# Peptides against a protein of PDB entry 6MBK, part 178

Target 1, 240 residues: chain A of PDB entry 6MBK
Amino acid sequence: GFEMVNFKEEGFGLRATRDIKAEELFLWVPRKLLMTVESAKNSVLGPLYSQDRILQAMGNIALAFHLLCERASPNSFWQPYIQTLPSEYDTPLYFEEDEVRYLQSTQAIHDVFSQYKNTARQYAYFYKVIQTHPHANKLPLKDSFTYEDYRWAVSSVMTRQNQIPTEDGSRVTLALIPLWDMCNHTNGLITTGYNLEDDRCECVALQDFRAGEQIYIFYGTRSNAEFVIHSGFFFDNNSH

## One batch from the design tools (peptide; made by RFdiffusion4, then SolubleMPNN)

Design b2_p21_3_s3 (from b2_p21_3, 10 letters changed)
Fold by OpenDDE base, seed 3:
Structure b2_p21_3_s3 (fold): chain B 240 residues (1-240), chain A 21 residues (1-21)
Amino acid sequence: as target 1 above (240 residues)
Amino acid sequence: KPPLFPISLAMIGVPDISDFL
């Protein structure tokens, strides 16, 4: 087993409550517990999704709006998960003027400006949609949709979205994976997969962990520049 | 067992909405 713990330097993570062996299946998350494009379509957002071509084309935006609608819903199944998410992020959308000036000397500046421009355009479009579209009237965010709300949701999705197979395995879709995304990162191999027969995400241990040790996973091969742009941090042990 | 589909955090960025307008 494992438990959620606040570690002094890394913040929230998972700690082993027993010895876990390398390659042991220690964590699984059924599809019904995931926040997906499909769960967004089946939520209060579904009527608007069916009428808006941008929500249909951009699964990351569909997840961002799903996250906002569920956050604004007191009885949402995902409230316990949403309450574990950061209230703010160290991603480019939260950078102060001095942080942006520092990045002007780097190749990352073009991607930072692109994120600002694209997010602002998306917000302006969807603000108008929420104010005017008939299917937006039932959304819990109808009377409270700020840029800060949208920035938070976009940043949450950008840092936590995963590609998983559709139910029939014919295509890929996007998902947030509660509990699993609490694991902090280390160098290694991808040890998380989707089991279509059992319809669940499965995570096997990267190495042996003793009772009381933090459980780490590998998020994938990424450069420090990609971590700054998409996750907001440098990884000191990243050799790429 | 059938092969697992690998799962990793997707760094997709923020696409330009103008590609869809």
Scores: peptide ipSAE 0.210, ipTM 0.807, DockQ to the pose 0.800; fails the geometry check
Fold by OpenDDE base, seed 4:
Structure b2_p21_3_s3 (fold): chain B 240 residues (1-240), chain A 21 residues (1-21)
Amino acid sequence: as target 1 above (240 residues)
Amino acid sequence: KPPLFPISLAMIGVPDISDFL
């Protein structure tokens, strides 16, 4: 078993409550618990989604709006998950002037500027949509849609979005995976997959963990530049 | 055993909305 713990330096993570062996299936998350493009379509956002080409084309934006709508909904099933999310991120959209100056010496700078520009453009577009579109009137964010809200949601999705198969396995869709995404990162191999037969995300232990140890997972092979752009951190043990 | 599909983070960044305007 495991428990959610707030670690002093790393924030929320998972801690083993018993010894877990390498390759043991210790964590699974059924599809019904995921925040997906499909759950967004089936939410209060659904009517707007059905009428907006950009929401339909950009699943990450659909997830961002889904996250904002659920955050603004006191009775949302995902409230316990949303409350564990950072209020701010170390992603490019939150960079201070000195951090941007530092990145000017790196290949990431162009992507940082692109993120700023693209996020601002998306916000401007959707601000207008939310103010004018009939299906936006019922959204809980109607009168409180700020750039800070959008920046937070986009950054949350950017750092946590995963590709998973659709229910029929014919395509891929995007999902936030509650509880699983609380595992902090370490170097290693991908030990998470999706089991279509049982319709669940499955995570096996990367290594042996003793009772009381933090459980780490590997998010995938990334360059440090990609980690900065998408996750907001450098990882010294990254081999790329 | 059911096939396990790898789960990976979608590294798509923040797309340019201008392609859809």
Scores: peptide ipSAE 0.104, ipTM 0.697, DockQ to the pose 0.778; fails the geometry check
Fold by OpenDDE base, seed 5:
Structure b2_p21_3_s3 (fold): chain B 240 residues (1-240), chain A 21 residues (1-21)
Amino acid sequence: as target 1 above (240 residues)
Amino acid sequence: KPPLFPISLAMIGVPDISDFL
């Protein structure tokens, strides 16, 4: 087993409550517990989603709005998860002036500016949508949709979105994976996959963990500066 | 074992909506 713990310096993480062996399936998250584009469609956001082409085309924005709607909903199933999310991020959208100045000497500055510009444009668009669209009237964020909210949601999605298969396995969709994404990062191999037969995300232990040790996973190669869309679909057809 | 789709947390950039306006 494991438990959620607030680790000093690392924030929330998972701690082993028993010895866990390498390659042991210690954590699984059924699809029904994931925040997905599909769960966004099935939420209070669904009517707006069905009529907004950008929400339909941009699954990351759909997830961002899903997060905001669920955060604003006291009875949301995902409240326990949302409360574990950082209030701020080390993403370009949160860079201070000095950090931006430091990046001016790098190629990363163009990506930073693009993120700011794109996020601002998205916010401006959706602010108008939320104010004017009839289906937005039922959204819990209707009267409280700020840039800070949107920045947070976009950053949450940007840092935590995963590609998972659709239920039929025919396509990929975007998901936030509660509980699993609480594992802090370490160097290693990807030990998480989606089991379509059981319709769940599965994580096996990267190494042996003793009772009381923090459980780390490998998120993949994250460059803090490089928005490398690591298409996390390593189709390792390990048909064993 | 059933095929596992490896899950990696990808940092995906914020795309421009201008292509959809």
Scores: peptide ipSAE 0.100, ipTM 0.729, DockQ to the pose 0.610; fails the geometry check
Fold by OpenDDE base, seed 2:
Structure b2_p21_3_s3 (fold): chain B 240 residues (1-240), chain A 21 residues (1-21)
Amino acid sequence: as target 1 above (240 residues)
Amino acid sequence: KPPLFPISLAMIGVPDISDFL
């Protein structure tokens, strides 16, 4: 077993409550517990989603709005998960002027400016949609939708979104994976996959963990972490 | 502190919605 712990320097993480052996299935998260594009469509956001082409085309934005709607809903099932998310991120959208000035000498400046521009444009578009669209009137964020809210939601999704199979395994969709994404990162192999038969994310231990030790996993490239649809576990030594 | 997730700035693309307008 494991428990959620707030580590002073690392924030929230998982700690082993017993000895866990390497390759042991210690953590699984059923689809019904995931925040997905499908759960967004089935939420209070669903009517707006069904009429907005950008929400339909951009699953990451759909997840961002889903996250904001659930955050604004006191009785949301995902409140315990949302409360574990950082209030701020080390993403370009949170860079201070001095950090941006430092990056002016690097190629990264173009990506930073692109993120700022694109996020601002998205916010402006959706602010207007939320103010004017009939299906937005029922959203819990109707009267409280700031750039800071949107920046946070976009950054949350960018840092935590994963590709998982659809229920029928025919396509991929985007998901936030509660509990699993609380594991802090270490170097190693990806030990997480999607079990279509049981319709759940599964994580096996990267190494032996003793009772009381923090459980680490390897995320690989965590932005758009891809689950292997056909093979379950993705053991790619993607040392890119 | 270095970000817990050294995600390449290039990998964290915020898409331009102009492609969808």
Scores: peptide ipSAE 0.141, ipTM 0.715, DockQ to the pose 0.151; fails the geometry check

Design b2_p21_3_s4 (from b2_p21_3, 8 letters changed)
Fold by OpenDDE base, seed 2:
Structure b2_p21_3_s4 (fold): chain B 240 residues (1-240), chain A 21 residues (1-21)
Amino acid sequence: as target 1 above (240 residues)
Amino acid sequence: KPPLFPISLAFIGPPDISEFL
């Protein structure tokens, strides 16, 4: 088994409660527990989704709004998961003026400015939609939709979204994967897949872990620059 | 074993919506 723990340097992560062997299936998450574009469509957001071309075209924005709607819903099924999410992020959308000035001498500045511009445009668009669209009246965020809310949701999705198959396996969709996304990163191989027969995400251990050790996974091949831009951190042991 | 489809962590920043405005 495993448990959620707050580690001093890495923040929240998963710790082994018993010895886990390499390649052992130690963690699985059924589709019914995932926040997906499909669950967004089937939520209170569904009527607006069906009428808004941007929500339909951009699954990550659909997930951001789904996350905001569920956060604003006291009886949301995902409240226990949402409570595990950071309240703030170290992503470029949270950078102060001095941090942005430091990046002006780097290639990353173009991505930072793109994120600012795109997020601001999205917020302005959806603020108007929420104020004027008839289907927005049922959203729990109708009377409370701030830039800070949107920045948080976008950053949550940006750092945690995953590509998974649809239920029939014919296409791909986007998902937030509760509990699994608490694993911190290490260098290695991707050890997470989707089992369509059991309709679940499955994670096998990258290596042997002893009881009491933190469980790490590999997020994929990324540079430190990509980690800063997309995850807000440097990984010292990153091979890139 | 049932086929495992790789799950990718998609760290994608906010998209440009200019084509929709």
Scores: peptide ipSAE 0.127, ipTM 0.741, DockQ to the pose 0.858
Fold by OpenDDE base, seed 1:
Structure b2_p21_3_s4 (fold): chain B 240 residues (1-240), chain A 21 residues (1-21)
Amino acid sequence: as target 1 above (240 residues)
Amino acid sequence: KPPLFPISLAFIGPPDISEFL
């Protein structure tokens, strides 16, 4: 087995409670535990989702709002997961003026400015939607929707979203994968896939781990992990 | 080398919400 532990330098991670062998299936996460576009549609956000074209077109934004709604809901099933998420991120949306100035000499500045611009536009749009749309009246975030909230949710989704198959395997959808995404990163090979027959994410051990050791996985480029049915993960290197 | 910052194409790439306004 494993347990969640707060490591001093790495934050929350998973620690082995027994010896785990390389390639052993040590962790699986059923679809019902995932935060998905489908779970967003089935949540308090569902009525608004059904009426907003941007939420329908952009699954990542749907996940961001799903995350915010669940965070604002004391009885949310995902509270234990949400409480383990970082409060801040090493993403461009959190860069201070000096960090942005440093990047002005790099090609990355264009991506940073694009991210700021797009996020600001999204926030402005959805602020208006939340204030004016009839289906927004029941959202727990209605009276507490700041740019900081949106920045956090966007950054959480950006750093943790994965592509998984739909229940019927006909298409892909976006998901946050609780427990699995608590593993810290090491260099190696992708050892996670989606088992459609059992309808779950499956992670096998990258190496041998002894009882008491931290369990690491290879994220690849986490920004858009794709679960390939029966073939494991493919990572689109969207960070380059 | 400048640090690689995780940037999701999902928020900076298409579709831009401006296409829906």
Scores: peptide ipSAE 0.100, ipTM 0.677, DockQ to the pose 0.070
Fold by OpenDDE base, seed 4:
Structure b2_p21_3_s4 (fold): chain B 240 residues (1-240), chain A 21 residues (1-21)
Amino acid sequence: as target 1 above (240 residues)
Amino acid sequence: KPPLFPISLAFIGPPDISEFL
């Protein structure tokens, strides 16, 4: 087994409560526990989603709004998960002026400015939608939708979104994976896949872990954590 | 100054919604 622990330097992570062997299935998360585009559609956001082209086209924004709606809902099933999320991120949207100035000499500055611009545009659009759209009246965030809220949600999704199969396996959708995304990162191979038969995310141990050790996994590029729909686990050296 | 970690290009920033406006 494992337990959630707040590590002083790394924040929340998972610690082994027993010895775990390499390739052991130690963690699984059923679809019903995931925050997905589908769960967003089935939530209080559903009526707005059904009428907003951007929410329909951009699953990451749908997840961001889903996250905000659930955060604003005291009785949300995902409250325990949401409370474990960082309040701030080391992402471009949180960069200080000096950090941005430092990046001006780098190729990364274009991406930073793009993120700022795109996020600001999205916020402005959805602020208007929330204020004017009839179906937005039921959203718990209606009177509490700040740029800070949106920046946080977008950053949460950007750093934690994963591609998973739809229930029928015919397509991919986006998901936040509670508990699993609490693992901190190490270099290695992707040891997480989606089991369609059992309808769950499955994670096998990258290495042997002893009782009391922190469990690390390789997320690959977090934003591109692709679940292998057909082959289970990626063992390719994504040394990129 | 803390080393600015290279922004992983993998940060798919929020896409531009301009095509929907």
Scores: peptide ipSAE 0.136, ipTM 0.689, DockQ to the pose 0.146
Fold by OpenDDE base, seed 5:
Structure b2_p21_3_s4 (fold): chain B 240 residues (1-240), chain A 21 residues (1-21)
Amino acid sequence: as target 1 above (240 residues)
Amino acid sequence: KPPLFPISLAFIGPPDISEFL
């Protein structure tokens, strides 16, 4: 077992409550617990999603709005997860003026400016949509949709989105993976995959962990972690 | 303190929606 703990230096993480062996399946998250583009479509956002070409084309934006709608919904199933998310991120959208000035001499400045521009355009577009579209009237964020909200949601998705298979395995979709994404990173191999038979994300231990130790995993690139759908886990005991 | 999740500065986040406007 494991528990969520606030570690002093790393913030929230998972701690082992018993000894966990390397390659042990210690964590799994069924599809029904994930925040996905599909769950966004099936939420209060669904009617708007069905009529907005940008939400349909850009799954990351759909997830951002899904996250905002669920955050604004006191009875949301994902409230416990959303409450564990950072209120701020170390991302370009949160850079201070001095940080941006420092980057002016670097190639990164163009990416930062692009991110600001793109996010601002998205916000302006969707602000208008939320204010004017009939299907936006029932959104819990209709009267409280700020740039700060959007910046937060976009940053949350950007830092936590994962590619998982669709239910039929024919395509990939985007997902936020509650509980799993609370593990802090360590260097290593990807030990997370998607089990289509059981329709769940599965995580095996990268190493032995003792009771009381923090459980670390390697996500790969967290900004858009791709699950190795075909290969499963990178460890030899792919018992599939 | 809430955890911070740094990303590469080369990651520009969500793409431009200009093609949809």
Scores: peptide ipSAE 0.052, ipTM 0.704, DockQ to the pose 0.158

Design b2_p21_4_s1 (from b2_p21_4, 8 letters changed)
Fold by OpenDDE base, seed 1:
Structure b2_p21_4_s1 (fold): chain B 240 residues (1-240), chain A 21 residues (1-21)
Amino acid sequence: as target 1 above (240 residues)
Amino acid sequence: SFIESFAQPSFKPRFIPVLPA
């Protein structure tokens, strides 16, 4: 019902190959296709994860390292997905000096500097870990862990991470959702939910799309209080 | 704590709601 296309203005996105009706379930992604904290724990990163308190405490960093390890692994299942990710991002970590100077008069500057400083500290910490920790010796990134790599991975996770339920639904975890996150954003209602019975993310169409049209979704504002749920999706009250 | 110093407000995940059973 859809295909990946490189659009002139938006870059990569999804295009309908047939007419899709509003509220039609057109896209689903099983858990086994997601990059999650659990898949990170089950990967080559697992031994290091089990011994590093920061990786254990910060699922987003665990995902970043998972992404780097999989990118550096030629036989990774997620290579097709990783290849669709931007090489650079419009995040504060990529701001040039002039962009930072422009923001100096804004309230955002404190957050920009904080993000940069924290990311640099994280890199320095993990560079040392990768160089010295026994369980890091087998990581495919052992000899190629640069700040640029880390910046990219952190930015990829920051822009694409999702909170989803664990398999048993008792807790939440973090996930990158391949294919789904290729949809470009538009204003509207949240039309994505997690089906625990089938163990998959499900996305219904925000509106009617004709064959050949780009499919857009609404990613929301990353706060539950501002989410407007479309159709029969249940809103789980997350504390955010 | 050392771990707390790594916390970044910019790391806000999107939320995927659980669908009714």
Scores: peptide ipSAE 0.432, ipTM 0.795, DockQ to the pose 0.570
Fold by OpenDDE base, seed 3:
Structure b2_p21_4_s1 (fold): chain B 240 residues (1-240), chain A 21 residues (1-21)
Amino acid sequence: as target 1 above (240 residues)
Amino acid sequence: SFIESFAQPSFKPRFIPVLPA
């Protein structure tokens, strides 16, 4: 019912290949296709995860390292997804000095500085871990772990991570949702949920889409400060 | 704590609600 297309102004997105009605289930992603904290624990990262307190405490960092390990693995199941991710982001971690100066009068400036400092500290910590920890020797990134690698992975997770239920629904975990996160954003209502019985993420159409039209979804509301922090964007006409 | 010092507000995930059974 849809295909990936490179749109002239918006870059990659999803286009309808047939007419899709409002509230129609047009997209679903089974748990087995998600990049999760659980899939990270079950990967080559698992032994290190089991012995590093920071990876255990911070599922987002676990996802970042999972993403780096899979990117460095030519035979990774997620290679097709990883290749669709941006190589760079407009997030604060990529801001030049002049861009930071424009934020000095905004509420976001302190969070931008904190994000940069914290990310640098995390990189320094994990650089030492990767160089010295016995379970890091089998990681495909052992001899290729730069700040640029870490910045990219953290930015990818920051912009794309989702909170989903565990398989039994008793707890929450973090996930990247391939294919679904290719949809570009529009204003509206949340039309994505998790079906525990079928163990899949489900997305229904926000409106009618005709064959050939781009499919948009609503990812949620954020303030201008939150958009800058999470996505690097500042919207003059933001309703929030 | 050392772990808490790594926390970043920019890491707020999107929420995917559980669908009714």
Scores: peptide ipSAE 0.443, ipTM 0.798, DockQ to the pose 0.836
Fold by OpenDDE base, seed 2:
Structure b2_p21_4_s1 (fold): chain B 240 residues (1-240), chain A 21 residues (1-21)
Amino acid sequence: as target 1 above (240 residues)
Amino acid sequence: SFIESFAQPSFKPRFIPVLPA
C-alpha cells in the first residue's frame, strides 16, 4: 500500500500506492525488525555492553553504538534502514556559530551547551573504552571511531528513539522503528501503538490518503523548545 | 554521579502506547 520515496525537501518518506482510508492499518513492524537495546546486547556489542556500566545504564547510548556497529557492518540486516537515515541533522550538535548566537536569547541555550558538553564527555569516555577494552577489539568501528561518527549516532537515536514494551509487556525498552520512522511528521493525533499479542508496532492512517500522496503521521506534541532540543526544528502552532 | 553527568534531558524518547488486547 506504500513505497519509499526520496522527496526533494523532506528526504525519504512514504508514498501511498493505493487509496488508504483513515484508521486503516497500513503499516506494522514486528519486534524482530526493530533496533533495540536487546538487539544491541545480542550483537557484536554484547560483550562490551556486559562490561560497561554506561552502556548498561543508558539505553540511548547502547542504541547509538549499535547503530554505529551495524553501519560499519556491510552484511548488517539493518543496512537498508541505515541508508535512509540523514547524514546530518538540524540538532544542536550540528549548529553553526550563528545558530548558537541566535539561541543565546532563548532558554534553550543552556540545554544546547549541555548537549555539547555531555556528548563531548561521552565521546572522550568511549574513545578510551574502544582503544583499551579487550571486548572492543572485535568491534567493526575499532579503527574508525570519530566524534563525527558519535555525533551522528547520538543525533540519530535522539531524533528517532521510542519507548516500546518488552515482549512480556512488564517493562519498557528503547527501540528504533525502521520503515515506520520514514513517515514524515504532520499535526494530528497519535495513530501508532504496540500490539503485544502479535509483538509488533502498528500504525493506522491519520487521514484518508489517495494513491500518489505522501503519508504523514503525528509523532507527538512538543513545544518549539522541545523540538529544537530533540529534533532541531520549530512548529508555528506549538508553544515556545 | 558519573552516570548522572552523562544524562541529557534532550534524550527523551517518544512513547508508543500499548494497544488494548
Scores: peptide ipSAE 0.443, ipTM 0.801, DockQ to the pose 0.857
Fold by OpenDDE base, seed 4:
Structure b2_p21_4_s1 (fold): chain B 240 residues (1-240), chain A 21 residues (1-21)
Amino acid sequence: as target 1 above (240 residues)
Amino acid sequence: SFIESFAQPSFKPRFIPVLPA
């Protein structure tokens, strides 16, 4: 019912190949297709993960390294997904000098500098880990781990990470959701949920889409974690 | 803590709700 398209201004997105009705389940992604902390643990990264306290404590960093390892693996199952990811991001880590200067007069500058500083520290730490840790020798990124690589992976995770239930539903974990995160964002209601019975992420259409139209979804606001339940989904209280 | 020094407030995940059974 949809296809991947590279839109001129918006980059990759999904286009309807047929009419899709509002509330229609048009997209689902089984857990096995997700990049999760669990899949990271079960990958070539697993041995290092099991011995590095930072990877264990910070699921987002685990995902970043998982992403880098899979990107460096030509036979990775996730190669098609990884190839759809932006090469650069509109995040503080990619701000130019003029953008930073503009922000100097704002309260945001502290957060920007903090992010830069933290990311640089993380890179320095993990560069050393990759160079010295025995289990890092098996990583496909062993000989190719630059700050640019790390910046990209961190930014990819920062912009795309999702909190989903574990397989048994007892806890939460972090995931990148391929295909689903190709949808560009619009204002509206949250129309994505996790079906534990079928073990898949499910997305219903926010509105009617005609054949040939780009499919947009609402990812919610990252600043507001409070949602109101509506029709089995949640939406941000600030969405008027 | 060492871990806290790595924490970034910008690393907030999106929330995917569990659908009712």
Scores: peptide ipSAE 0.444, ipTM 0.805, DockQ to the pose 0.599

